# Peptides against a protein of PDB entry 6B9H: the designs that were tried, part 115

Target 1, 151 residues: chain A of PDB entry 6B9H
Amino acid sequence: AELCESLLTWIQTFNVDAPCQTVEDLTNGVVMAQVLQKIDPAYFDENWLNRIKTEVGDNWRLKISNLKKILKGILDYNHEILGQQINDFTLPDVNLIGEHSDAAELGRMLQLILGCAVNCEQKQEYIQAIMMMEESVQHVVMTAIQELMSK

## One batch from the design tools (peptide; made by RFdiffusion4, then SolubleMPNN)

Design b2_p26_7_s2 (from b2_p26_7, 9 letters changed)
Fold by OpenDDE base, seed 2:
Structure b2_p26_7_s2 (fold): chain B 151 residues (1-151), chain A 26 residues (1-26)
Amino acid sequence: as target 1 above (151 residues)
Amino acid sequence: SLEEMLEELRKKDPEMAALFESLINS
C-alpha cells in the first residue's frame, strides 16, 4: 500500500533503536511505541513504554496485545493532550496487523502516529522534517494528514 | 527556518506550500 510505504519511510526518519526496515518490523508495535516516546516523552514515558513487550518474535497474539496498547495510547493522547485534532472515526484493525501484517491497516495505524507528530508540542519540527522528504512521499504524507484533520 | 522552507517550496509547488502553511497555523 502506498500509504504504508510512505509512512514507513517517514517512521524511519526517527532513527529508533528497534529495526524498522520492513512492514513486518512494525507489526509488533515496538517501533511505533519508540516513535511515540520520541514525539512526547512526557506522555509516552518509560512506564508506558515498559508495558510494550519487546521480545514477541512471531507471536501474533503478543503483537496484537502490543498494538492494542499503542492504539489506546494514541487515542488517549489525542483526547487528553491534542484536543481531538485527529479524526479517529475509522480505526485500524490491529488484529489484521498483528496476525496478517496487513499493510493497509498498518498504514492507518502509522497515519494516527503521524497525526500525533503534527499536532504535538514539537509539531513545527516534525512538519519541517516532512517538508524535507522526497516529493512523492511528501504528497502521500500530506494527504494522510489532511484526511485526519478534516471535519 | 520554516519560513524559508515554505518560501522555497512555494516556488516549486504553491499548493503544497499552502497546505503546509495551513497545517502550521492550525
Scores: peptide ipSAE 0.692, ipTM 0.953, DockQ to the pose 0.855
Fold by OpenDDE base, seed 1:
Structure b2_p26_7_s2 (fold): chain B 151 residues (1-151), chain A 26 residues (1-26)
Amino acid sequence: as target 1 above (151 residues)
Amino acid sequence: SLEEMLEELRKKDPEMAALFESLINS
């Protein structure tokens, strides 16, 4: 999916420790967790990050477990910290992500993380980073932001 | 700076610049 591909490119700008070259690399949730910690290390602290299993391999059950924790963290963050700026119009199906590497559903998950970035305390820095992205990717990212911020 | 980047973007894509500006000010 175009959304997933563009947001994968966006995720890569965070330069996290975990591999993040392919859609498959994101399906265990480790990259996403590390990105969230960068977005707000006070909320997504080391204790939170340690709940995400890093040595998952191809175990889709463990992937789904991680992804459920990630999704819960995002939703809690939106409610507790962001003041519900993200509109929960469509939640990603983490089962499809973990078991089938579903790009469309992964895109929805990454979109929620994007919502966290552009509404967090350092939102100006992340918005600035998006402004420096390649034009076609930038357009997709902005569209994704608009969808989240619309009510 | 962010403001400088907005101005540069506005030169080539004013609609996108407006969207970013709105996002920053939201």
Scores: peptide ipSAE 0.691, ipTM 0.953, DockQ to the pose 0.847
Fold by OpenDDE base, seed 3:
Structure b2_p26_7_s2 (fold): chain B 151 residues (1-151), chain A 26 residues (1-26)
Amino acid sequence: as target 1 above (151 residues)
Amino acid sequence: SLEEMLEELRKKDPEMAALFESLINS
């Protein structure tokens, strides 16, 4: 999906330790967890990150388990820290991500992470980074932001 | 600076620049 591909490009700007070259690389949640830690290390601290299993392989059950934890973290962060600035969103189906590497659902999950970035304490820096992205990617990312922030 | 970036963006895409400004100031 176009959303997923653009947000994958965005995710790559974080330069996390885990491989993040393909959609498949994101399906175990490890990259997403590391990105969230960069966004807000006080909230997504080492204790939180340690709950995400890194040795997942092709085990879709473990992927789903990680993804559920990450989704919960995002939702809690939105409620507890962001003041529910992210709204009008459809929850991603983490089962489809973990079991089938569904790009559309993964895109929705990455969109939520995008919502965290553009509303966090360092939102200005993340917004500036998006401004420096290639035009087509920038447009997709901005559209995704608008969907989350619409009222 | 951010302001300079916005100004440069505004020159080529004023609508997008406005969206970024709104986002920053939200």
Scores: peptide ipSAE 0.691, ipTM 0.952, DockQ to the pose 0.871
Fold by OpenDDE base, seed 4:
Structure b2_p26_7_s2 (fold): chain B 151 residues (1-151), chain A 26 residues (1-26)
Amino acid sequence: as target 1 above (151 residues)
Amino acid sequence: SLEEMLEELRKKDPEMAALFESLINS
């Protein structure tokens, strides 16, 4: 979907160690975990990151396990650190992401990570990075932000 | 700077610039 494609482009700006060129690359959660650690290394520390299995291959059960941990981390971060700035969101179905590489659900997951970035301590730096993105991508990303920050 | 970026964006797309500005100040 357009949301997933644009947010994949956004995720690539983090230059994480894990491969992040395709939707499939994101389905095991490793890229997402590394991005979250960059966003807030004090919260998403090494102990947290070590709970994410890096060598999952095509094992969709392991992918889902990772994705569940990541989703929990995001929700906890929103509640404990961000003060619930992310509002009125639909939880992504991590089963569909892990088992079927569902782009729409993956987009929802990446949108939550976007919410973390634009509300974290370094929000200005991440917002500036978004301002430098290609116009069409920028519009999709901003729409995604507006959806999270409304109401 | 961020302010300079906002000003440049405002010249091109004032609506988008306003959204970024509100986001930064939220």
Scores: peptide ipSAE 0.692, ipTM 0.952, DockQ to the pose 0.865

Design b2_p26_7_s3 (from b2_p26_7, 9 letters changed)
Fold by OpenDDE base, seed 2:
Structure b2_p26_7_s3 (fold): chain B 151 residues (1-151), chain A 26 residues (1-26)
Amino acid sequence: as target 1 above (151 residues)
Amino acid sequence: SLEEMLAELEKKDPEMAALFRQLIES
């Protein structure tokens, strides 16, 4: 999916410790959790991060468990910190992500993280980073932002 | 700076630049 691939490229700019080269690398949620911690380390602190299992292997049940925690974290962050700037009417299906590595649903998940980045305290820095991305990727990312922030 | 980046982007893609301005000001 174009959305997922573009957002994977975006995620890679965070230079997290966990492998993040493929769609499947993201399905255990570890990369996403580390990205969220970079976005707001006060909210997604070490205690929060420690709830995410890092060594899940191919265990799709553990992946789904992590993804559910991450999704909840994002939604709570949106409500408690961001002032509900992200439209969460359509939520990603974390079961499809964890069990089937569904790129479309993963794209939706990453889109929510994108929403966190462009609305957080350091939003200007993340927006600037997006402005430096390749044109075609930038277009997809901006479209994704517009979708989240539209009423 | 952000303004410098926006100015450069406006030369190439004014629509996208406008979207970024709207985003940063939202």
Scores: peptide ipSAE 0.695, ipTM 0.953, DockQ to the pose 0.859
Fold by OpenDDE base, seed 4:
Structure b2_p26_7_s3 (fold): chain B 151 residues (1-151), chain A 26 residues (1-26)
Amino acid sequence: as target 1 above (151 residues)
Amino acid sequence: SLEEMLAELEKKDPEMAALFRQLIES
């Protein structure tokens, strides 16, 4: 989906250690976890990151397990740190992401991470990074932000 | 700077620049 593709491009700007070139690369949650740690290393600290299994291969059950932990982390972060700035969102189906590499659901997950980035303490830096992105990608990302920040 | 970036963006896409300003100031 267009959302997933644009947000994948956005995720790549973080230059994490894990491979992040394809949708499939994101389905195990490792990239997402590393991105979240960059967004807020005090909250998503080493203890949190260590709960994410890095060697999952094609095991969709392990992928889903990681994704559930990541989703919980995002939701907790939104509630505890961001003051519930992310609103009116549909929870991604992590089962579809882990088992089927569903791009639409993955896009929803990445959108939540985007919400974390543009509301965190370093929001200005992340917003500036988005401003430097290619126009078409920038528009998709901004639309995704507007969806999260509305109501 | 951020303000310089916004100024440049306003020249190209004032609506998008406004959205970024709103986001930053929210």
Scores: peptide ipSAE 0.695, ipTM 0.953, DockQ to the pose 0.861
Fold by OpenDDE base, seed 1:
Structure b2_p26_7_s3 (fold): chain B 151 residues (1-151), chain A 26 residues (1-26)
Amino acid sequence: as target 1 above (151 residues)
Amino acid sequence: SLEEMLAELEKKDPEMAALFRQLIES
């Protein structure tokens, strides 16, 4: 999906430790968890990150478990820290991500992380980073932001 | 700077620049 591919490119700008070259690399949630920690290390602290299993392999049950924790973290962050600035979004199906590497659903998950980045304390830095992205990717990312923040 | 980046973006894509400005100021 166009959304997933563009947001994968965006995720790669974080330079996390975990492999993040392909859609499949993101399905275990480890990259996403590391990205969230960079976005807000006070909220997504080491204790939170340690709840995400790093040695998952092809175990789709463990993938789904990680993804559920990440989704919960995002939703809690939106409620507790962001003041519910992310609105009217469709929840990603983490089962499809973990079991089938569904790119469309993964795109929805990454979109929520994007919502966290552009609303966090360091939002200006992340917005500036998006402004430096390739034009076609930038357009997709901005569209994704507008979808989350429009009422 | 961010303002310089916005100014440059406005030259080629004023609509996108406006969206970024709105996002920053929100």
Scores: peptide ipSAE 0.694, ipTM 0.953, DockQ to the pose 0.865
Fold by OpenDDE base, seed 3:
Structure b2_p26_7_s3 (fold): chain B 151 residues (1-151), chain A 26 residues (1-26)
Amino acid sequence: as target 1 above (151 residues)
Amino acid sequence: SLEEMLAELEKKDPEMAALFRQLIES
């Protein structure tokens, strides 16, 4: 999906330790967890990150388990820290991500992470980074932001 | 600076620049 591909490009700007070259690389949640820690290390601290299993392989059950934890973290962050600035969203189906590498559902999950970035304490820095992205990617990312922030 | 970036973007895509301004100010 276009959303997923553009947000994958965005995710790559974080330069996390885990491989993040393909959609498949994101399906175990490790990259997403590391990105969230960069966004807000006080909230997504080392204790939180340690709950995400890194040696997942192709085990879709473990992928789903990680993804559920990450989704919960995002939702809790939105409620507890962001003041529910992220709204009008459909929850991603983490089962489809973990079991089938569903790009559309993965895109929805990355969109939520995008919502965290553009509403966090360092949102200005992340917004500036988006401004430096290639035009077509920038447009997709901005559209995704608008969907989350619409009221 | 951010303002300089917005100014440059506004020259190319004023609509997008406006969206970024709104996002920053929200």
Scores: peptide ipSAE 0.694, ipTM 0.953, DockQ to the pose 0.871

Design b2_p26_7_s4 (from b2_p26_7, 8 letters changed)
Fold by OpenDDE base, seed 3:
Structure b2_p26_7_s4 (fold): chain B 151 residues (1-151), chain A 26 residues (1-26)
Amino acid sequence: as target 1 above (151 residues)
Amino acid sequence: SLEEMLEELAKKDPEMAELFRKLIES
């Protein structure tokens, strides 16, 4: 999906330790967890990150378990820290992501992470980074932001 | 600076620049 591909490009700008070249690389949740830690290391601290299992291989059950934890973290962050600035969103189906690498659902998950980035304490830095992205990607990302911020 | 970036973006796409401005100020 276009959303997933553009947001994958955005995710790559974080330069996390875990491989993040393909959609498949994101399905175990490790990259997403590391990105969230960069966004807000005080909230997504080392204790939180340690709950995400590494070395899951192709085990879709373990992937889903990680993804559920990440989704919960995002939702809690939105409620506790962001003051529910992320609105009017459809929850991603983490089962489809973990078991089938569903790009559309993965895009929805990454969109939520985008919502965290553009509303966090360092939102200015992340917004500036988006401003430097290629035009077509920038438009997709901005559209995704608008969908989350609309009421 | 951020303002300089907004100004440069506005030269190419004023609508997008305004969206970024609103986002920053939200």
Scores: peptide ipSAE 0.695, ipTM 0.953, DockQ to the pose 0.861
Fold by OpenDDE base, seed 2:
Structure b2_p26_7_s4 (fold): chain B 151 residues (1-151), chain A 26 residues (1-26)
Amino acid sequence: as target 1 above (151 residues)
Amino acid sequence: SLEEMLEELAKKDPEMAELFRKLIES
């Protein structure tokens, strides 16, 4: 999916410790959790991060467990910190992500993380980083932002 | 700076530059 591919490129700009080269690399949630910690380390603190299992392997049940925690974290962050700036979104199906590496659903998950980045305390810096991305990727990312921020 | 980046982007894609400006101001 074009959305997932562009957002994977965006995720790679965070330079997290976990491997993040392929769609499958993201399905265990470890990269996403590390990205969220970078976005807001006060909210997604070490205690929160420690709830995400890092040694998952190919166990899709463990992947889904991690993804559910991450999705909950995002939703709570949107409600508690962002003031519900992310609106009218369709929840990603984390079962399809964990069990089938569904790129479309993963794209939706990454889109929510994008929503966190462009609304967090350091949103200006993340927005500037997006402005430096390749044009085609930038357009996909901006469209994804607009979908979340539209009234 | 952000403003400098917006100005440069506007030279190539004024619509996109405006979207980024609105996003910052939101």
Scores: peptide ipSAE 0.697, ipTM 0.953, DockQ to the pose 0.856
Fold by OpenDDE base, seed 4:
Structure b2_p26_7_s4 (fold): chain B 151 residues (1-151), chain A 26 residues (1-26)
Amino acid sequence: as target 1 above (151 residues)
Amino acid sequence: SLEEMLEELAKKDPEMAELFRKLIES
């Protein structure tokens, strides 16, 4: 999926501690949680991050558990902090992500994180970072932003 | 600066630059 591939590239710009080279690397939610903490460490604080299991391995049930927590965090953040600026989105199926590494659903998940980044307090810095990305990736990312913000 | 980045981007892709500008100003 083009969306997932481009957003994976975007996620890599955060330089988190967890491996984030492949789609599979993202399926346990650890990378996503670390990215969210970078986006807003006051909201996604250490206590929140500690709820995400890091030693998951290939256990898809644990992956799904992590992903559900992350999705809940994103939704709460959108409601409590962003003022519902992420609009009319389709919720990702975290079961498909955890169990099957579904790239399309993972793309939707990453798109929500993108929505957090471009609406957070440091949105200008994240937007500037996107401006510096390779053209094809930049285009996909911008399209993904528009999908979230134009509805 | 951000404005300088927008200006440089606009030289290559004015439509994309405008999208970024609108996004920042939203």
Scores: peptide ipSAE 0.696, ipTM 0.953, DockQ to the pose 0.829
Fold by OpenDDE base, seed 1:
Structure b2_p26_7_s4 (fold): chain B 151 residues (1-151), chain A 26 residues (1-26)
Amino acid sequence: as target 1 above (151 residues)
Amino acid sequence: SLEEMLEELAKKDPEMAELFRKLIES
């Protein structure tokens, strides 16, 4: 999906330790968890990150478990820290991500992380980073932001 | 600076620059 590919490019700008070159690299949730920690290390601290299993392999049940924790973290962050700035969004189906590497659902998941980045304390820095992205990717990312913020 | 970035972006895509400005000021 176009959304997923553009947001994958965006995710790569975080330069996390975990491999993040392909859609499949993101399905275990490790990259997403590391990105969230960069976005807000006070909230997504080491204790939170340690709940994400890093040695998952092809175990789709463990992938789904990680993804559920991450999704919960995002939702809690939105309620507790962001003050419900992200609204009227469609929840990603983490089962499809973990079991089938569904790019469309993964795109929805990454979109929620994008919502966290552009609403966090350091939102200006992340917005500036998006401004420096390739034009076609920038447009997809901005559209994704608008879907979350304009509702 | 951020303002300089917005000005440069506005030269080629004023609509997108305005969207970023609104996002920053939201």
Scores: peptide ipSAE 0.696, ipTM 0.953, DockQ to the pose 0.827

Design b2_p26_8_s1 (from b2_p26_8, 13 letters changed)
Fold by OpenDDE base, seed 5:
Structure b2_p26_8_s1 (fold): chain B 151 residues (1-151), chain A 26 residues (1-26)
Amino acid sequence: as target 1 above (151 residues)
Amino acid sequence: SEEERQKILEQIQEAIEKKRKEKELK
């Protein structure tokens, strides 16, 4: 999916420790968790990150477990820290991500993380980084942000 | 186009600012 591909490129700008070259690399949630920690290390602290299992391999059940924790973290962060600035959105189906590597659903998950980045304390840094991205990728990312913030 | 992206960027910034103001009023 175009959204997933562009947001994968965006995720790669975080330079996390976990491999993040392919869609499959994102399905276990480890990259997402590390990105969230970079976005707000006070909220997504080491204790939170340690709840995400590493070295999941191809175990889709463990992937789903991680993804559920991450989704919960995002929703809690939106409520507790961001003050529900992200509009109500159809939640990603983490089962499809974990079991089938569904790019469309993964795109929705990454979009929620994008929402965290552009609403966090360091939002201007992330917005500026997006403004420096390649034009075709930037367009998709920008429209994704607009969708989150507009009714 | 670049003009389209600029328009979207402005809309994003306006939307973010609007949400911020709404949050501060609560």
Scores: peptide ipSAE 0.051, ipTM 0.619, DockQ to the pose 0.060
Fold by OpenDDE base, seed 4:
Structure b2_p26_8_s1 (fold): chain B 151 residues (1-151), chain A 26 residues (1-26)
Amino acid sequence: as target 1 above (151 residues)
Amino acid sequence: SEEERQKILEQIQEAIEKKRKEKELK
């Protein structure tokens, strides 16, 4: 999916420790968790990160477990910290992500993380970084942000 | 197009600012 591909490129700009070269690399949630920690290390602290299992392998059940925790974290962050600045929309199906590496659903998940980035304390930094991205990727990312903000 | 991107960027910035102001008013 175009959204997932572009957001994967965006995710790669965070330079996290976990492998993040493919869609499959994101399905266990480890990269996403590390990205969220970079976005707001005070909220997504080490205690939170430690809830995410890193030795997952191909165990889709563990992937789903991680993804559920991450999704909850994102939603809680939106409510508690961001003050519901991100519009409510269809939540990603983490089961499809974990079990089938569904790119469309993964894209929705990454879009939520994108929402966190562009609404967090360091939002301007992330917005500027997006402005420097390759045009085709930038277009998709910006459109995704617009969707999050539009009511 | 560049024009489209600029328009989207402006809309994003406006939307973010609007949400910030709404939060401050509450």
Scores: peptide ipSAE 0.048, ipTM 0.613, DockQ to the pose 0.060
Fold by OpenDDE base, seed 1:
Structure b2_p26_8_s1 (fold): chain B 151 residues (1-151), chain A 26 residues (1-26)
Amino acid sequence: as target 1 above (151 residues)
Amino acid sequence: SEEERQKILEQIQEAIEKKRKEKELK
């Protein structure tokens, strides 16, 4: 999906330790967790990150387990830190991500992470970074942000 | 277009600010 492709490009700007070249690389949640830690290391601290299993391989059950933890973390972050500023009207189906590498659902997951970035304490830094992205990617990312903020 | 992106950016900034104010009121 176009959303997933553009947000994957955005995710790659974080330069996390885990491989993040393909959609499949994101399905175990490790990249997502490392990105969230960069967004807010006080909340997504090392203890939180250590709950995400890194030795997942192709085990879709373990992928789903990680993704559920990450989704919970995002939702808790929205509630506890961001004051529900991110619209959660469309939650991703982590089962489809884990079992089938569903790009559309993965895109929705990455969109939630994008919402965390543009509402966190360092929001201005991330917004400025998005403004410097290639036009086609920037358009998709900015549209995704607007959707999160809309009623 | 650039105009479209600029409009979206402004809307994003306004929305973020609005939600910030709403949070402060709670």
Scores: peptide ipSAE 0.054, ipTM 0.616, DockQ to the pose 0.059
Fold by OpenDDE base, seed 3:
Structure b2_p26_8_s1 (fold): chain B 151 residues (1-151), chain A 26 residues (1-26)
Amino acid sequence: as target 1 above (151 residues)
Amino acid sequence: SEEERQKILEQIQEAIEKKRKEKELK
């Protein structure tokens, strides 16, 4: 999906340790967790990160478990830190992500992470970084941000 | 176009500011 592909490109700008070249690389949640820690290391600290299993292989049940923890973390962060500034009415289906690598649902998950970035303490840095992206990707990302803020 | 991107950016900034104000008022 266009949204997922563009947000994958955005995720790659974080240069996390975990592989993040394909949609499949994101399905275990490890990249997402590392990105969230970069966004707000005080909230997504080592104790939080240690709850995400890093060696899941092709076990979709473990992927789903990780994704549920990450989704909960995002929602809690939105409530406790961001003051519910982003729309979470349409939550991603983490079962489809973990079991089937569903790109559309993964895109929605990454969009929530994007919401964390553009509302965190370093929001201006992340917004400016988006302004340096390739134009076609930038357009999709900016539209995704607007969607989060408008609802 | 550049004009389109600038317009979207302005809309994003306005939306972020609006949400900030709403947070402060609640």
Scores: peptide ipSAE 0.044, ipTM 0.618, DockQ to the pose 0.060

